# Peptides against a protein of PDB entry 5H65, part 110

Target 1, 294 residues: chain A of PDB entry 5H65
Amino acid sequence: QYLERTPLCAILKQKAPQQYRIRAKLRSYKPRRLFQSVKLHCPKCHLLQEVPHEGDLDIIFQDGATKTPDVKLQNTSLYDSKIWTTKNQKGRKVAVHFVKNNGILPLSNECLLLIEGGTLSEICKLSNKFNSVIPVRSGHEDLELLDLSAPFLIQGTIHHYGCKQCSSLRSIQNLNSLVDKTSWIPSSVAEALGIVPLQYVFVMTFTLDDGTGVLEAYLMDSDKFFQIPASEVLMDDDLQKSVDMIMDMFCPPGIKIDAYPWLECFIKSYNVTNGTDNQICYQIFDTTVAEDVI

## One batch from the design tools (peptide; made by RFdiffusion4, then SolubleMPNN)

Design b2_p13_3_s3 (from b2_p13_3, 6 letters changed)
Fold by OpenDDE base, seed 5:
Structure b2_p13_3_s3 (fold): chain B 294 residues (1-294), chain A 13 residues (1-13)
Amino acid sequence: as target 1 above (294 residues)
Amino acid sequence: SLEQSLAQYVASE
């Protein structure tokens, strides 16, 4: 896609919707803290929501840990089950179900675990040793996903979430529909379980100034803008540092805007109704930032 | 729409 560069002063006078190529300085941005900019987005209903904090997950898994695994649901053709009783005062029972591929237990790096009654800490430890972990509970006739408020799939340090509004959950045995039970692709797992996966996105507000005018544009991007996945940034200090460095480059603290580098990007305008008032908003799209000074 | 949802969400923050 190619568009001629348009000054902000001209854009501010035009009707929406339109697409523009601009060259502007990043005067300021919100939120300033990176962890506040990472959100979850549903591609179907377009709901935006916060990423659950560890404290939120602790509560969910603590509640799940109060339930006793159903013996009748252990050791099926799909998985082999092992049960532990914790040594703490509560005597919590933890069930780990190792998903098999055509009746054969796969290698740890390709094995999916279904965990029943595990704490966040225990789940995280296992996710570092095995391919994937799904928190589950004993349902009426089958294992079921524990709670969509928690991850439906954990791979390493990546937490995959599903949309409560758009998902119609199916029982764990529906994983049988997957031909390959060694490569646990999140979208495939979601499809089998009736889950609409949420997308990690950076959500930020940029105040852009090209010397002719000033406008605010929203950024909602998963991995294109920074060339860093929003899904990984919260659990990776190096990625966090990289994003911070990029933002500091475009908007350096303690320096006058005259010395800021130029940012080239695409923005689109659109109409928004707020009560009886009509407003034009702007959103950055199809843009990858470069470290080159223009 | 996506645009509406985004605008509303940002406005609520």
Scores: peptide ipSAE 0.357, ipTM 0.892, DockQ to the pose 0.815
Fold by OpenDDE base, seed 3:
Structure b2_p13_3_s3 (fold): chain B 294 residues (1-294), chain A 13 residues (1-13)
Amino acid sequence: as target 1 above (294 residues)
Amino acid sequence: SLEQSLAQYVASE
C-alpha cells in the first residue's frame, strides 16, 4: 500500500471517507495511564468494555464459592473430580475437575481444570501449574460456565473473556467435541462453549501536529502498533515498561514539541453520526512504530 | 459500525 504523504491542513479540508499517509508529531495522548488504555472489544457487535479488575473478579468468585458442588455431576467420562473442604468456619467446598483426553489424564502442562467454588487466589495458583483453568458452576444437568463477567479460560497469566451479548452458552460437556484436548486453544474452547471471545485492544486518542494543523486520531490496535500484545501487557511489567518507553520517546515529558520525533503513520477518516450532528473522525491503521524511525 | 462504536465509546470516556 502506497500513499503520498499529505499535510494535516489538507486532510482537515477533505470529506470522508479517505485514507492518508502522514508525518506528524505526537503532541499529546490520552489516557495517560496504560492500564486505562487496554480494553476488551467484541469482533461481532463491536462493543468496547473495560477489563475487569481483580476486585470485580473477587466478588464473582466469592459468590460462586457460596454454592455447593453437585455430587451428581462429578466424575464423568470427560473429567475426574476431586473435592476439598476448607477449614474455615463455613466449610467451603471446592471442586476441581481434571479434564481427560480419551479417558486418560494428561500431563499437568496439557491438562484443563474446571474449578467450582474456587477463589481468585486459588484459581491463579492452579493456572500456574496446569495448562488452563475454567471457572464453572453446577447447572441443572451439567457443569456450566460460571459467569461471562469473569474469564471463561485462564492460561497462565492470560485471562480470556467472552461477549455477553453475542454468546449463547452451552454446557461444559460440549468440550467433548474438541479433538485435541491437550493444547486448549482459546478460540476452540470458545466455539465449543458457544462463546464469542473478546479481543484485547489498545484504545487511545492521539493529538497529532505536523506544523500545518492539529488532528485527533484514535488508535484501536491489538498487537501491531507497539508490536506488543494488548492481551499480555497488563500482567507483564516488562511489556508495560516497553510501551511506556515508546510513548515517552514520541511524547517526552518536560520537553518542547519542537524536539519531538516525527511519527509516520496511516490514518483513515470516516463519518460519525451523533444524534442530528455529523462529524468526521480519524483512526490510525496499519501502523507499527519503531525506534529507528526517530 | 466499528467506527461508530469506537467514536461513541471514546466520546463517553
Scores: peptide ipSAE 0.356, ipTM 0.892, DockQ to the pose 0.845
Fold by OpenDDE base, seed 1:
Structure b2_p13_3_s3 (fold): chain B 294 residues (1-294), chain A 13 residues (1-13)
Amino acid sequence: as target 1 above (294 residues)
Amino acid sequence: SLEQSLAQYVASE
């Protein structure tokens, strides 16, 4: 609950773990580029990893597009299938499977598409017209998720990823277990397919200075600190601008630190073992920055 | 742990 403000010089002398309320200036932060601060985090194994770049996805979907859809897996009770053959020299076959709700095709804004052999561009176009898209491939007995290195679910501009370590993938027919086949809640889709969803997080290192001492504190946050979802920021220029403005406010370029605003936040200390070395680290928690600072 | 993974990840950057 309530914590009295503690100067950094006092914190630096104390053993971990402890929680503190502090008032300090943001001397510097890293990484400086926003896109480098957005990561994927597994809530189960706690692995942190990079968000795949567009180029990475292009490769994955290009490889998937070299595979021929299995005719035997088309048009099941779960979905209706349409096949397109590209007019290029490769004659690439693309299968789109429209998931049905109780045997009835839903409206486009309620419809989930399973895409087999599509490029990133094609998938993105479809995701803007339909509720959701899942990249799939033909498995031995059923359609299967294409690759956990790519999104398992695309809704508009939001890419949902799963943990390779913690997920035990199940075939696409397991979507039958969903009673509601119109809303396509990411967590429900993930559960049906045996996927542990990854979480978008901001990961930054803040160098904090209150005039009595200096310490580095980590920020790992999904949507509290900036009041901006990490899951949306990469695909929204306005949100990116907002985060940049907030960081510029607390750490303005071209002026001396004496003129920086004060940041009030909570930090926790904890022990970290690195081989034979024992280190105390600090992390920001339960902190929301205001639009204006005093 | 979460704290350990975070510290290790930052250190590897």
Scores: peptide ipSAE 0.356, ipTM 0.891, DockQ to the pose 0.848
Fold by OpenDDE base, seed 2:
Structure b2_p13_3_s3 (fold): chain B 294 residues (1-294), chain A 13 residues (1-13)
Amino acid sequence: as target 1 above (294 residues)
Amino acid sequence: SLEQSLAQYVASE
């Protein structure tokens, strides 16, 4: 893992691909807003996409709530079903399916709920009381995942998303393949349902300056750089504050760059083809900055 | 590739 430190001016003259250890100042970074830097990444097709906003989810669940749960799909060996009728103007029918473990209802903290016809607010409330929630709809022969544009699994405040491109959805009864129906590991649930889970990642562009040259390097990291999980940061004010503090430390506002702290990191160069244009890009890798801050 | 996707995505922002 050891590499000799190389000045940016030398790196800028070299062909890709190569790996470097550098010491540079963070002149600037983008995006400036934390919420804009958190993305979803598919480990299979490598597509990057935005994390759905609350408004996006509202629309999806509102649409789902217009569908009436199929009575024929209620109360199977896998789950017990309860139906609620709302008192609002639409009189929505909401089905909650409590997944059983070997025919027995588990404790709430171990119980997976399948929600049919619920709003985002209702789903979120339930996710705080039960282990996990899966938004579903009535299919032809079984319950099915509602929409991959929404979370396939909600655990507390964590929304787990799947890749629309790479996933081949299977019906809910495939959860029967899980031996342990109490832990509800996201990857296991995804596998059972044919979902390729997306990964939360920080995606940022750093402008680095070591006095010999200036270089833009991309950061794509899930939990190593800040030692903060991208999957949790959006739902935790303290974590957000921590990230902001780290960035402010390396790139303090209102201060000249001469006073900026030095950032030591690893970067790799690689070739990128955009049509007829070939360019060299740089990416930060195997770097943790939190240790330098604390 | 991952590298291509990242570069293209950032460039589009």
Scores: peptide ipSAE 0.348, ipTM 0.889, DockQ to the pose 0.817

Design b2_p13_3_s4 (from b2_p13_3, 4 letters changed)
Fold by OpenDDE base, seed 2:
Structure b2_p13_3_s4 (fold): chain B 294 residues (1-294), chain A 13 residues (1-13)
Amino acid sequence: as target 1 above (294 residues)
Amino acid sequence: SLEKALAEYVASQ
């Protein structure tokens, strides 16, 4: 992976595509808010999507909670079902299906729950006690995933999302194809249900300056750049603080750029054509900055 | 048990 260091002024004169090693200062970056920099990326169609907000999920689950669980779909070879009615104003019927392993109910920390009619709050409570939770609805012949706009799998505080464009959803009984019904690996669950899982990514634009030139570079990274998983950062205050500290270190407020630390990174150039307009863009790759900070 | 956990949850609602 060795590349000779190249000044930005030289890079700006060259044709794409090429790869470079650079040493530059981070003059500025966008977006400034961490929550705005975390996106969902599809590895198939490459669309970037916003991470749903709590309010978005509330709406989805509220809608789901208006549906009555189909009694004919309860208690299959795959799962045992328990039904209860909430004591709130709505008096909702909630169905929880406990997925069995070889016909036996596993321990809570190994158990996957399928939930019908649960609110976000209720689902979150259950996800803290059980291995995983899948929001589902009663389909025509089987339970089905509730909505790809919501997580298809919740493990603790981690929400796993799927791509609406690329996924071809299959019914819940397809979980039978999984040999191991205790670990509930997200990718395995996704595969069984026909879901293309989305990836959490940091998406940022860096303005880099090495004194010879200024270059705008795009960052799309899951866990390498900060050595912090994008999938976890939104749910962990300490991780958020760490990212903020890193960015503040490279872009310290209230001081001149001359005092900024140097950032060493790899960038690649590529061509972007929009009609008659041909532009060269730059993307950061294979770069870890946390090593220089911590 | 799983049922106990569910019961506890229901009771807390």
Scores: peptide ipSAE 0.130, ipTM 0.825, DockQ to the pose 0.012
Fold by OpenDDE base, seed 4:
Structure b2_p13_3_s4 (fold): chain B 294 residues (1-294), chain A 13 residues (1-13)
Amino acid sequence: as target 1 above (294 residues)
Amino acid sequence: SLEKALAEYVASQ
């Protein structure tokens, strides 16, 4: 795992692929806004996509709320159902299905809710009281996941998304395959429902300068670089502040680069073909930014 | 309300 430190000027002259340890200053980075750097990544097809905005989710859930819950799908061995008619919003019907564990309703902190017709606001509120929430709809013969454009699982403030390309959705009764219906591990839920879960990642481009040369390095990282989960940062002001502080530390505004701290990291080079042109790109890997800045 | 009903559920557990 040990690599000797290599100056950027030497790296820029070498063929790919190779791995390097470098010490450089962060001249600049993009995107500058944190929320723009958080993406969803499929581990299977490697597609990168944007995290849906609140407005996008509102539309999806509003559309879902126009559908009437099927009475025939209520109260199965898997879940107990309750229906509400809202006093506002034109008497919207909301179905909540409480998933049972071995035929018994678990404690709220262990309980998975399946919701039909809920708004984003309602769902988010419920996710703070119950272990997990899955937005669902009445399918032909069973409850089904509402839409992969929305979270398939909400736990607290964390929204879990699935890949539309790689997922082959199965009906909700497939949750019966889970022996433990109290922990609701996202990967287990995903597997049961035929979902390939997406991963939250920080996606950034760093311009690195060590005085001998300048190169751009790509960062795709879920939780190692900042020691902050990309999955949580969008919903936590303190975590956002921490990331901003880290970036400001390495790339302080209004200060000349000569005063910037040194960043030590690992980068790997790789070849990219763009038409007839072969170019070498660089990616940061296995790097944690530490406060021990030289 | 929905919230009230759900709160009652939680309280009953």
Scores: peptide ipSAE 0.185, ipTM 0.853, DockQ to the pose 0.011
Fold by OpenDDE base, seed 1:
Structure b2_p13_3_s4 (fold): chain B 294 residues (1-294), chain A 13 residues (1-13)
Amino acid sequence: as target 1 above (294 residues)
Amino acid sequence: SLEKALAEYVASQ
């Protein structure tokens, strides 16, 4: 819907909730570092979580590698299993399970791997050669997802995470419910395994100034604002540079605010109650800035 | 090795 442009000074005097179209300069923003602005968001419980760092994942997979694969769980109707004993890592057992489609091993680019005892490095290498990789462990009666603190699905450089709070994990054999065992759509895999997928989001606070007033607006966006997916930005240097360029354009360092470009965006106000204190907050929505850069 | 075995798989497909 069409909204008339409203000056910030007028907005600051109005009660919430309301929606506004504004034209303002980006005086400042936080956090300044891109990696700090990318979070994981649960669409059900709305919890925001940090994206695990490589070091965090290393620890998880190292711990997983201390567990021996259960021979009884190898070679089912769902997957063919191969096991290796490493020579350079004190005899670490690594099991790779190749998921079959109708009893037939698919092409590598269509094949899902389940891996036990793999390191992050090994998993990443495999994810570049095969369609997808799921880190797993030997459960009591079936293979199970290793840990929701790690990705439940890795496709290329994209790590898919699940919500610990909202997920009710099911064993790997539930992948049998998938009719198509070649495309491995993350949402389908998640559904089969009882996982609520987390969403990558940009989380930032903008300080906006239009010369009549100043307000802080919250940004939580997955792919609209920058026209860049938050899910891909951490693993792609070019995308990171693009985001940085956009932010530098609107908030150029070493330049006075009078020379800043104008940013047009939509904001909505909402009430926040903290004890006896009532505060009006603002959130950016339905805004794309990438078109202004081109 | 793991890498060798997996490479063989890729080559066979």
Scores: peptide ipSAE 0.181, ipTM 0.849, DockQ to the pose 0.011
Fold by OpenDDE base, seed 3:
Parts: C-alpha cells; sequence; structure tokens
Structure b2_p13_3_s4 (fold): chain B 294 residues (1-294), chain A 13 residues (1-13)
C-alpha cells in the first residue's frame, strides 16, 4: 500500500474511517509488561481474553484428577489406553489414551495423547516427548474435552485455546474424521472437536508524537508487527528479550524523546460509540518493525 | 516417572 505521509495534526482533524501513513515517535506504550500485552482473541466474536495463568491451569487439572476414568471408554478403535496409579497422591489414577493411525500406534513424535487426571507438570513433560496432548475427561458415552478454560491442545510449549462462547464441543471420537492422524494440525483438531480456536495477539496502546500532535493508537497483532509470534513469546525467553529490545529501541528508557527513533507505520481511524458520545479511535495495521532499523 | 512409563508403553506396542 502507498499512502502519502500525513502529519498527526491533520489526522486529528479528520473524520473516520480513514487510513494513514505516519511517521512518529513512540512517546510511551502500555502495558509495559510483555506478559500483560499478550491476549487471546476470538476471530468470530472478537472477545479478548487473558492467557490463563499457570495457577489457573493447576486448579483445573487438579480438579480433573479427582475424577475416576471410566473403564468402559478405554481401548477403542481410535486409541489404546493405559492407566497409572500414583504412589504419593492417595492413589491418583491417570489414564492416557494413545491415538492410533489406521489402527497402529504411531511414533512418539507423531502420537497424540489424550490424558485424564494428569497434572500440568506431567502434561507439559509429555508434550515435549509426544506430538500433542489433549486433556480429556470421561463423558457418558465417550471421552470429552476437559475444559475450554485449559488448552484443548498442547504441542511442545504451545498451548492452544478455544472460545467458550463460539465453540460447540463434540466428543473425542470425532477425531476419526481426520485423515491425517500424525501431524495434528491445531485447526483440524479444533474443527473436528467443534472448537473455535483463539488467536494469540499482542495488544498494546501506543502514544505517538510527531511534533505536530499526539494520538493514541491501538495495536492488535499476532505476528507481523514484531515478526515474532504472540503464540510463542510467553514460553521463549529469547523471543521475550527480542520484543523488549525492539520496544527499548523505539522507546528507550532514561533518555529524552528528542533522541527517540522515528517509527513509520500505518494507522486507521474508526468510530466508537459510547452511549451518546462518538469517539474516533486509531489502530495500527500492516506494520512491521525490526531491531536493525537504526 | 509417568513419562518414562508412557515411553515404555509405546515401545511395547
Amino acid sequence: as target 1 above (294 residues)
Amino acid sequence: SLEKALAEYVASQ
């Protein structure tokens, strides 16, 4: 896209909606903590949710561990089942179901595990060795997803979440509809189980200043702005450092704004109605920043 | 550990 650069003072006088190319300094941004800037977004209902804290997940999985796996649901055409009894937690029973591909157990790196009664720690360890893990519970006639407040699919260090509002959950046997039971594509798993997957997004508010005016612009982006996936950043220290370095570059602490680098980006204006008040807001779009810009 | 047990289970199939 090509747009003429427009000064902020001119933009602030214009009606919405419009698109602009701007050159401005990042005076400040919020939230300051990266963890707080990563959210889950539903592409259908557009609800923003917090990424669950480890403590929240611990509670969910602890509750799940109090339930007894149903023996009649073990060992189907879809999966082979094994039950372990812990020695240290009053005999907690953990049921693991190994999903088969055409009746054959695949290699670990291709195998999906369905787990009942596992702790977060156990699930995380397993997700590093096996392809994927789905926390499940025993339903009336089939295994079911444990809770949409927890990940519906864990692959390595990535936790995939679903929208509670938009999802219409189906039982685990619906995984049979997947032709490929080795790659376990999250979107395919979600579709089979009636889940609307949530998207990790960076959500930030930038205060932009080009010397002619100041405006706040909203950033909601998955992987374009930083060229870093929001889905991976929370679990990768190096990626976190990279984001921090980028933000420090544009908004360096301890120095005056006059020394800040210029940020070139696209913003769009839009109208927001709050009661009787009509407000014009701004959102950053189609913008990529890099550390080596300076 | 559970992980080791699971690995052994898969290997035995």
Scores: peptide ipSAE 0.188, ipTM 0.857, DockQ to the pose 0.011

Design b2_p13_4_s1 (from b2_p13_4, 7 letters changed)
Fold by OpenDDE base, seed 2:
Structure b2_p13_4_s1 (fold): chain B 294 residues (1-294), chain A 13 residues (1-13)
Amino acid sequence: as target 1 above (294 residues)
Amino acid sequence: SFYDGFKDSPFKT
C-alpha cells in the first residue's frame, strides 16, 4: 500500500496503531554487537530467545553422551545403525543411525544422520561431511529428539531450533511420512516431528531523527532489511562484515549526524502496556536497504 | 533495558 511520507514530529503526536512512511537519519542503534542482535523468534507464540552458545550446547550433548544407546532401537526399517566406542577411560558409546530412503542408503551428501551420544565436536564433524544431522536419544519405544534446547537439525553450519512452548514432539519414526528422504527440508522435518521451528531474526533498536523529531523504532527482521539471512550471518565472516559495513554507512563513527545518509523506511506504531501506563512503540517493517546506497 | 520496548508487545522475551 502506498503511503505518503510523514515527518516524525507528526507521527509522535498520533495514536496507534498506524503505518507510516518516513525518511530519517539513523542517529544511533542498539545493540552495537552483531551477535547480540541475532535472536530466535517463534512465529506462533512470538517468544524471543537467545541463540545458544557453544558452551550451552556442549553441556546438553555431554549430558546426552552419558546415556547408552538402546540396542533394541537399532537397525530399523527407517535406518541402519553403527556403534562406536570411544577410546577414553569411560568407553562412551556413540550410535549413528543412517536414514534410508525406501530401504536403501542414500548418497552421503543426501543422507540424514541420527546421532546418539555424540559430543558437539563429533556432531559438527559429521554435519560437515553428511550435511544433515539430528541429535537423538533412545526413548521407550523409539528414538526421540534429544533436546529442543539443542538444534533439532544441523545442516552444514546452520543450526535449526524448535520452540519448546509450541512444539508437540513426535518420535523419529514419524520421518517415515516424508516421501523424499534425501533433501531434508528443515520445515518438513519439523512438521514430521511436531516441531514449530524458530526463525533467526535481527532484533535492533534504531534511534531515528529527521530534524523534526526523534523516535525509537525496533527492527525485527529475518532477511529483508539487510538482504542477508539472520540464519547465516553468525557463521559467515563475510556476511558479518557486510552488516557491519551497512551499519557504519548509516551511522558512521566520528561524523556529525548532518552528514549521515537518509534512510527511507516503513514504520508501524502499536500500543504497549507498562503496568497502568500506555506507551506507543514503533517497528520497522517491509523495509530493505537500497543497493545503490551501499 | 534493550527489551523494554518489547514489554507487553506482540513480541515476547
Scores: peptide ipSAE 0.021, ipTM 0.510, DockQ to the pose 0.040
Fold by OpenDDE base, seed 4:
Structure b2_p13_4_s1 (fold): chain B 294 residues (1-294), chain A 13 residues (1-13)
Amino acid sequence: as target 1 above (294 residues)
Amino acid sequence: SFYDGFKDSPFKT
């Protein structure tokens, strides 16, 4: 729908909810560091979560590695199992289960690995080689997902997370419901295992100024605003550089706002209750960085 | 796109 451009001074006087088209300069933004702007969002319960740090994952996988793989759960119709004993002082047992497609092992780039007892480093190495990895543990009757605090699926450098509040985990044998056991689409894996997948999102606050007024607008976006997936940016230096370049273009360091580019975007207003006080907030929507800038 | 001097708007809807 066509929206007429509205000056910020007029918007600031209007009640919510409404949608606006604006032309303004980005005076400032928060957070300033890219890694702080990337969060996990549940599409069902709408909870925002921090992306786990390497240290957090290390702890989870170390804890998982204290358990010995159950021999009774190895080599099923779904997967072939290999066991290794580490050469370190702990003599840790690591099980790798290779998921079969119709009883046949697929190519390495199409193969899903279930890893039991692996460290973060080992898991990452395997994910780079085999593309798809699920950290698992031995359950009572079947393999189970290790922990929703860790990725339920690692594909290359992408960690897929699930919502603890909304997920009702099912055992690994439920992967049998997947007709094609080669593509390992994250949403399909999640569905089979009873996981509500979290979405990577950029979360930022923009301070916008059009000369008539100043307005703070919230940005929550997965891949449209920057035309860069939030799910990939943390692990890709080139994508990080691109985002940094975009933000530097919006807010050039060391120069006055008069020299900043004009930004066109859509914002929507909405009411927020903070205790007894009602506040109007603003969110950017349906806005993309100009292709010429990327 | 909108222009400010020689700069295009980096955003479009």
Scores: peptide ipSAE 0.006, ipTM 0.308, DockQ to the pose 0.033; fails the geometry check
Fold by OpenDDE base, seed 1:
Structure b2_p13_4_s1 (fold): chain B 294 residues (1-294), chain A 13 residues (1-13)
Amino acid sequence: as target 1 above (294 residues)
Amino acid sequence: SFYDGFKDSPFKT
């Protein structure tokens, strides 16, 4: 998009909604910690949620592991089942179901695993070795997704989550509707199982200053602003360092704002009603970090 | 001056 540059002092006097191109310095930003800025966003109901922590997932999978896999649900036309008994005192049963493509087991790098009774550690080990893993439980007539509070699909280090409010879960046999049972695209899996997938987003507040005025602008972005996917950043130290470096470049610690670099970005204004109070808010959009900075 | 310093934008639209 091409817009003429508008000073912040002029923007602050105008009614919403409008779009602006600005040139300003990043005086400050919140949150300061990257892990606090990454959220899950539902594209349907627009609810923002926290990304579950490892401890949260441990609890969910531990609870799931207390339930014994139903023998009647093993070895269907859709999947072949293997059962392991742990060597611990409890003798926990873990079922792994290998999803077949037209009755044939695919290659390991194309195979979807359904895991029943696995711990987070075991699931992560499998997801690192195989293409895709879905945590499941025994339902009345079929395997079902374990819990929408946990990932519905794990691929490598990426956890895919679904919206509890917007999803209408279907049993695992609905994966039969997928023509290609080798690629396991997250959106396709979600659709088959009645899941509305959540989107990883960076959520930040920027305080912008161009010398004429100060404005707070909201950032909600998945992968455009930093050119780094929010879905991958939490599990990749190098990507985390890159984001930190970018933010330090725009808002360097220990120096005066006069020495800060200028930021060129787009912002849009919008009206927010809080009770009887009408407020104008601002959001950054269609903006990316310059390639020479990345 | 507030307008002194780096003029090149690390962001692009």
Scores: peptide ipSAE 0.006, ipTM 0.308, DockQ to the pose 0.032
Fold by OpenDDE base, seed 5:
Order: sequence, then structure tokens, then C-alpha cells
Structure b2_p13_4_s1 (fold): chain B 294 residues (1-294), chain A 13 residues (1-13)
Amino acid sequence: as target 1 above (294 residues)
Amino acid sequence: SFYDGFKDSPFKT
């Protein structure tokens, strides 16, 4: 879209809602730590959630490991099952179910594994070798997703989460509805299992200054602003460094603001009412960091 | 084969 550039002093005097193109310097931003800016967002109920920590996942998987896989649910038309007894940890049973495509096991890089009784460490090891991993448990009549507080799908280092409020879980046999059982697209898996997938987002507050005024705007973005997916950044040191570099470029420490680069972006204003108080807030949208600035 | 890697437990430390 085309919008004329508007100075911040003019924007601050106008009623909401409106859209603007601005050119401003990033005086400051919050949070300062990258891991604090990454959240999970539900596209349906719009709730923002924290990304579960390793410790949270450990607890969930430890609890799951206390339950024994049901023999009656092994080796179906959908999957072949293998069971191991661990030498440690009281001899817990671990079941791995290999999902078949039309009765045939696919290549390892195309295979979906369903895991019962695995620890976080074990699951992560398998997800690095195979295309996809779903932590599951034995239900009454079928395998079921273990817990929506944990990932419903792990692909490499990417953990896919679902919304507890908006999801209505269906049993694993519903994966039969997928014609292609090799690609395992997260959205397709989610749909088959009745999951509303959460979206990784960067959530940040920018203090913008163009010399005419100062404006606070927030950023909620998945992959456009930094051209880096929020879903991948937490598990990739190089991507983390890239984001840090971008932020340091726009807001360099120990340097005067007069030397800061200009940021061109779109912002939209909106009204927020808290009781008797009416406030105008601002959000950055449809904005990408220019390559020539990097 | 696909199962060659799973002849033994994949969860060995």
C-alpha cells in the first residue's frame, strides 16, 4: 500500500484508528533479551502465551513415562510399533510407532514417529533423525496426543504447539484422513487432530523518535520484520545473533541517538479503553527491515 | 532397511 510519510507530532494529535507511514529512529526497545520477546499467539482466541521451558516439558514427559503403552493399540494399519524397556529409571516401557503411507514405511526423513513414554532428551534425539515426532499416550480406543502443554509435533528443532482453549482433540487414527503421509505439514496434522496451532511471534515495544515527537509502538510479528522465523530463533544460535545484530544496528549501545539509522515502517493506531480512560495505542505492521541497512 | 537402526533401543545413553 502507498501512504505518505507523516511526522510523529502530527500522528500524536490524530484520532484512531488510522494507518501511517513513518520514518523514525529507534530510541529504545523492550524487552532487551530476545528469549523474552518470543511468545505463542492463538489466531482464533488471540491469547498470548509463554513458550514452555525445558523444565516444563521435562515434567510433562516424565509424567507420561509413568504410563505403560497399551498392547492392544500397537501395530495397526496406520503404524508399526516397537517397544523397548529401559535399563534405567525402573525399566519404563517406551513405544515408538512408525506411521506408514499406504501400508508402506517411508524413508526416515519422511517418517512420522509417535512416541509413548519418551523423555524430552529421547524425543529430541529422534526428532533430529526423523522427519516428525508426536508425543502420544494410550487412550481407551486409540492413541491420543499426550498433552497440549507440550508440542503436538516436533520437526527437527521446531516445536509446534496447540491452543488448549480452542482445540478439540481427536484420536491419532484421524491421521488417516491425510492422503499424503510423508510431508507431515504442521497445519494438516493439526487439522486432522482437531488442534488450533499456535503461532510463534516476536512481541516487542519500540520507542520511536523522529525529532518532532516520541511514540511508543508495539511489534507482534512472526517472520516478516526480521525476515527470521520466530519459530526457529530459540533453537538456533546463528539466528539469535542475527536478531541481536539487527537490534544493535537500529539501537546501538553507547552511541548518541543522532547517529542512529532511520527506520521506515508502517504503524496503525487503535483505541484502548480501560474504564473511563481512553488511550490511543500504536502497532507496527507490514514492515520489513531493509537489506541495505544491514 | 528402515528398521536397521532400531534393532537395538534408540534410547541408549
Scores: peptide ipSAE 0.026, ipTM 0.636, DockQ to the pose 0.021

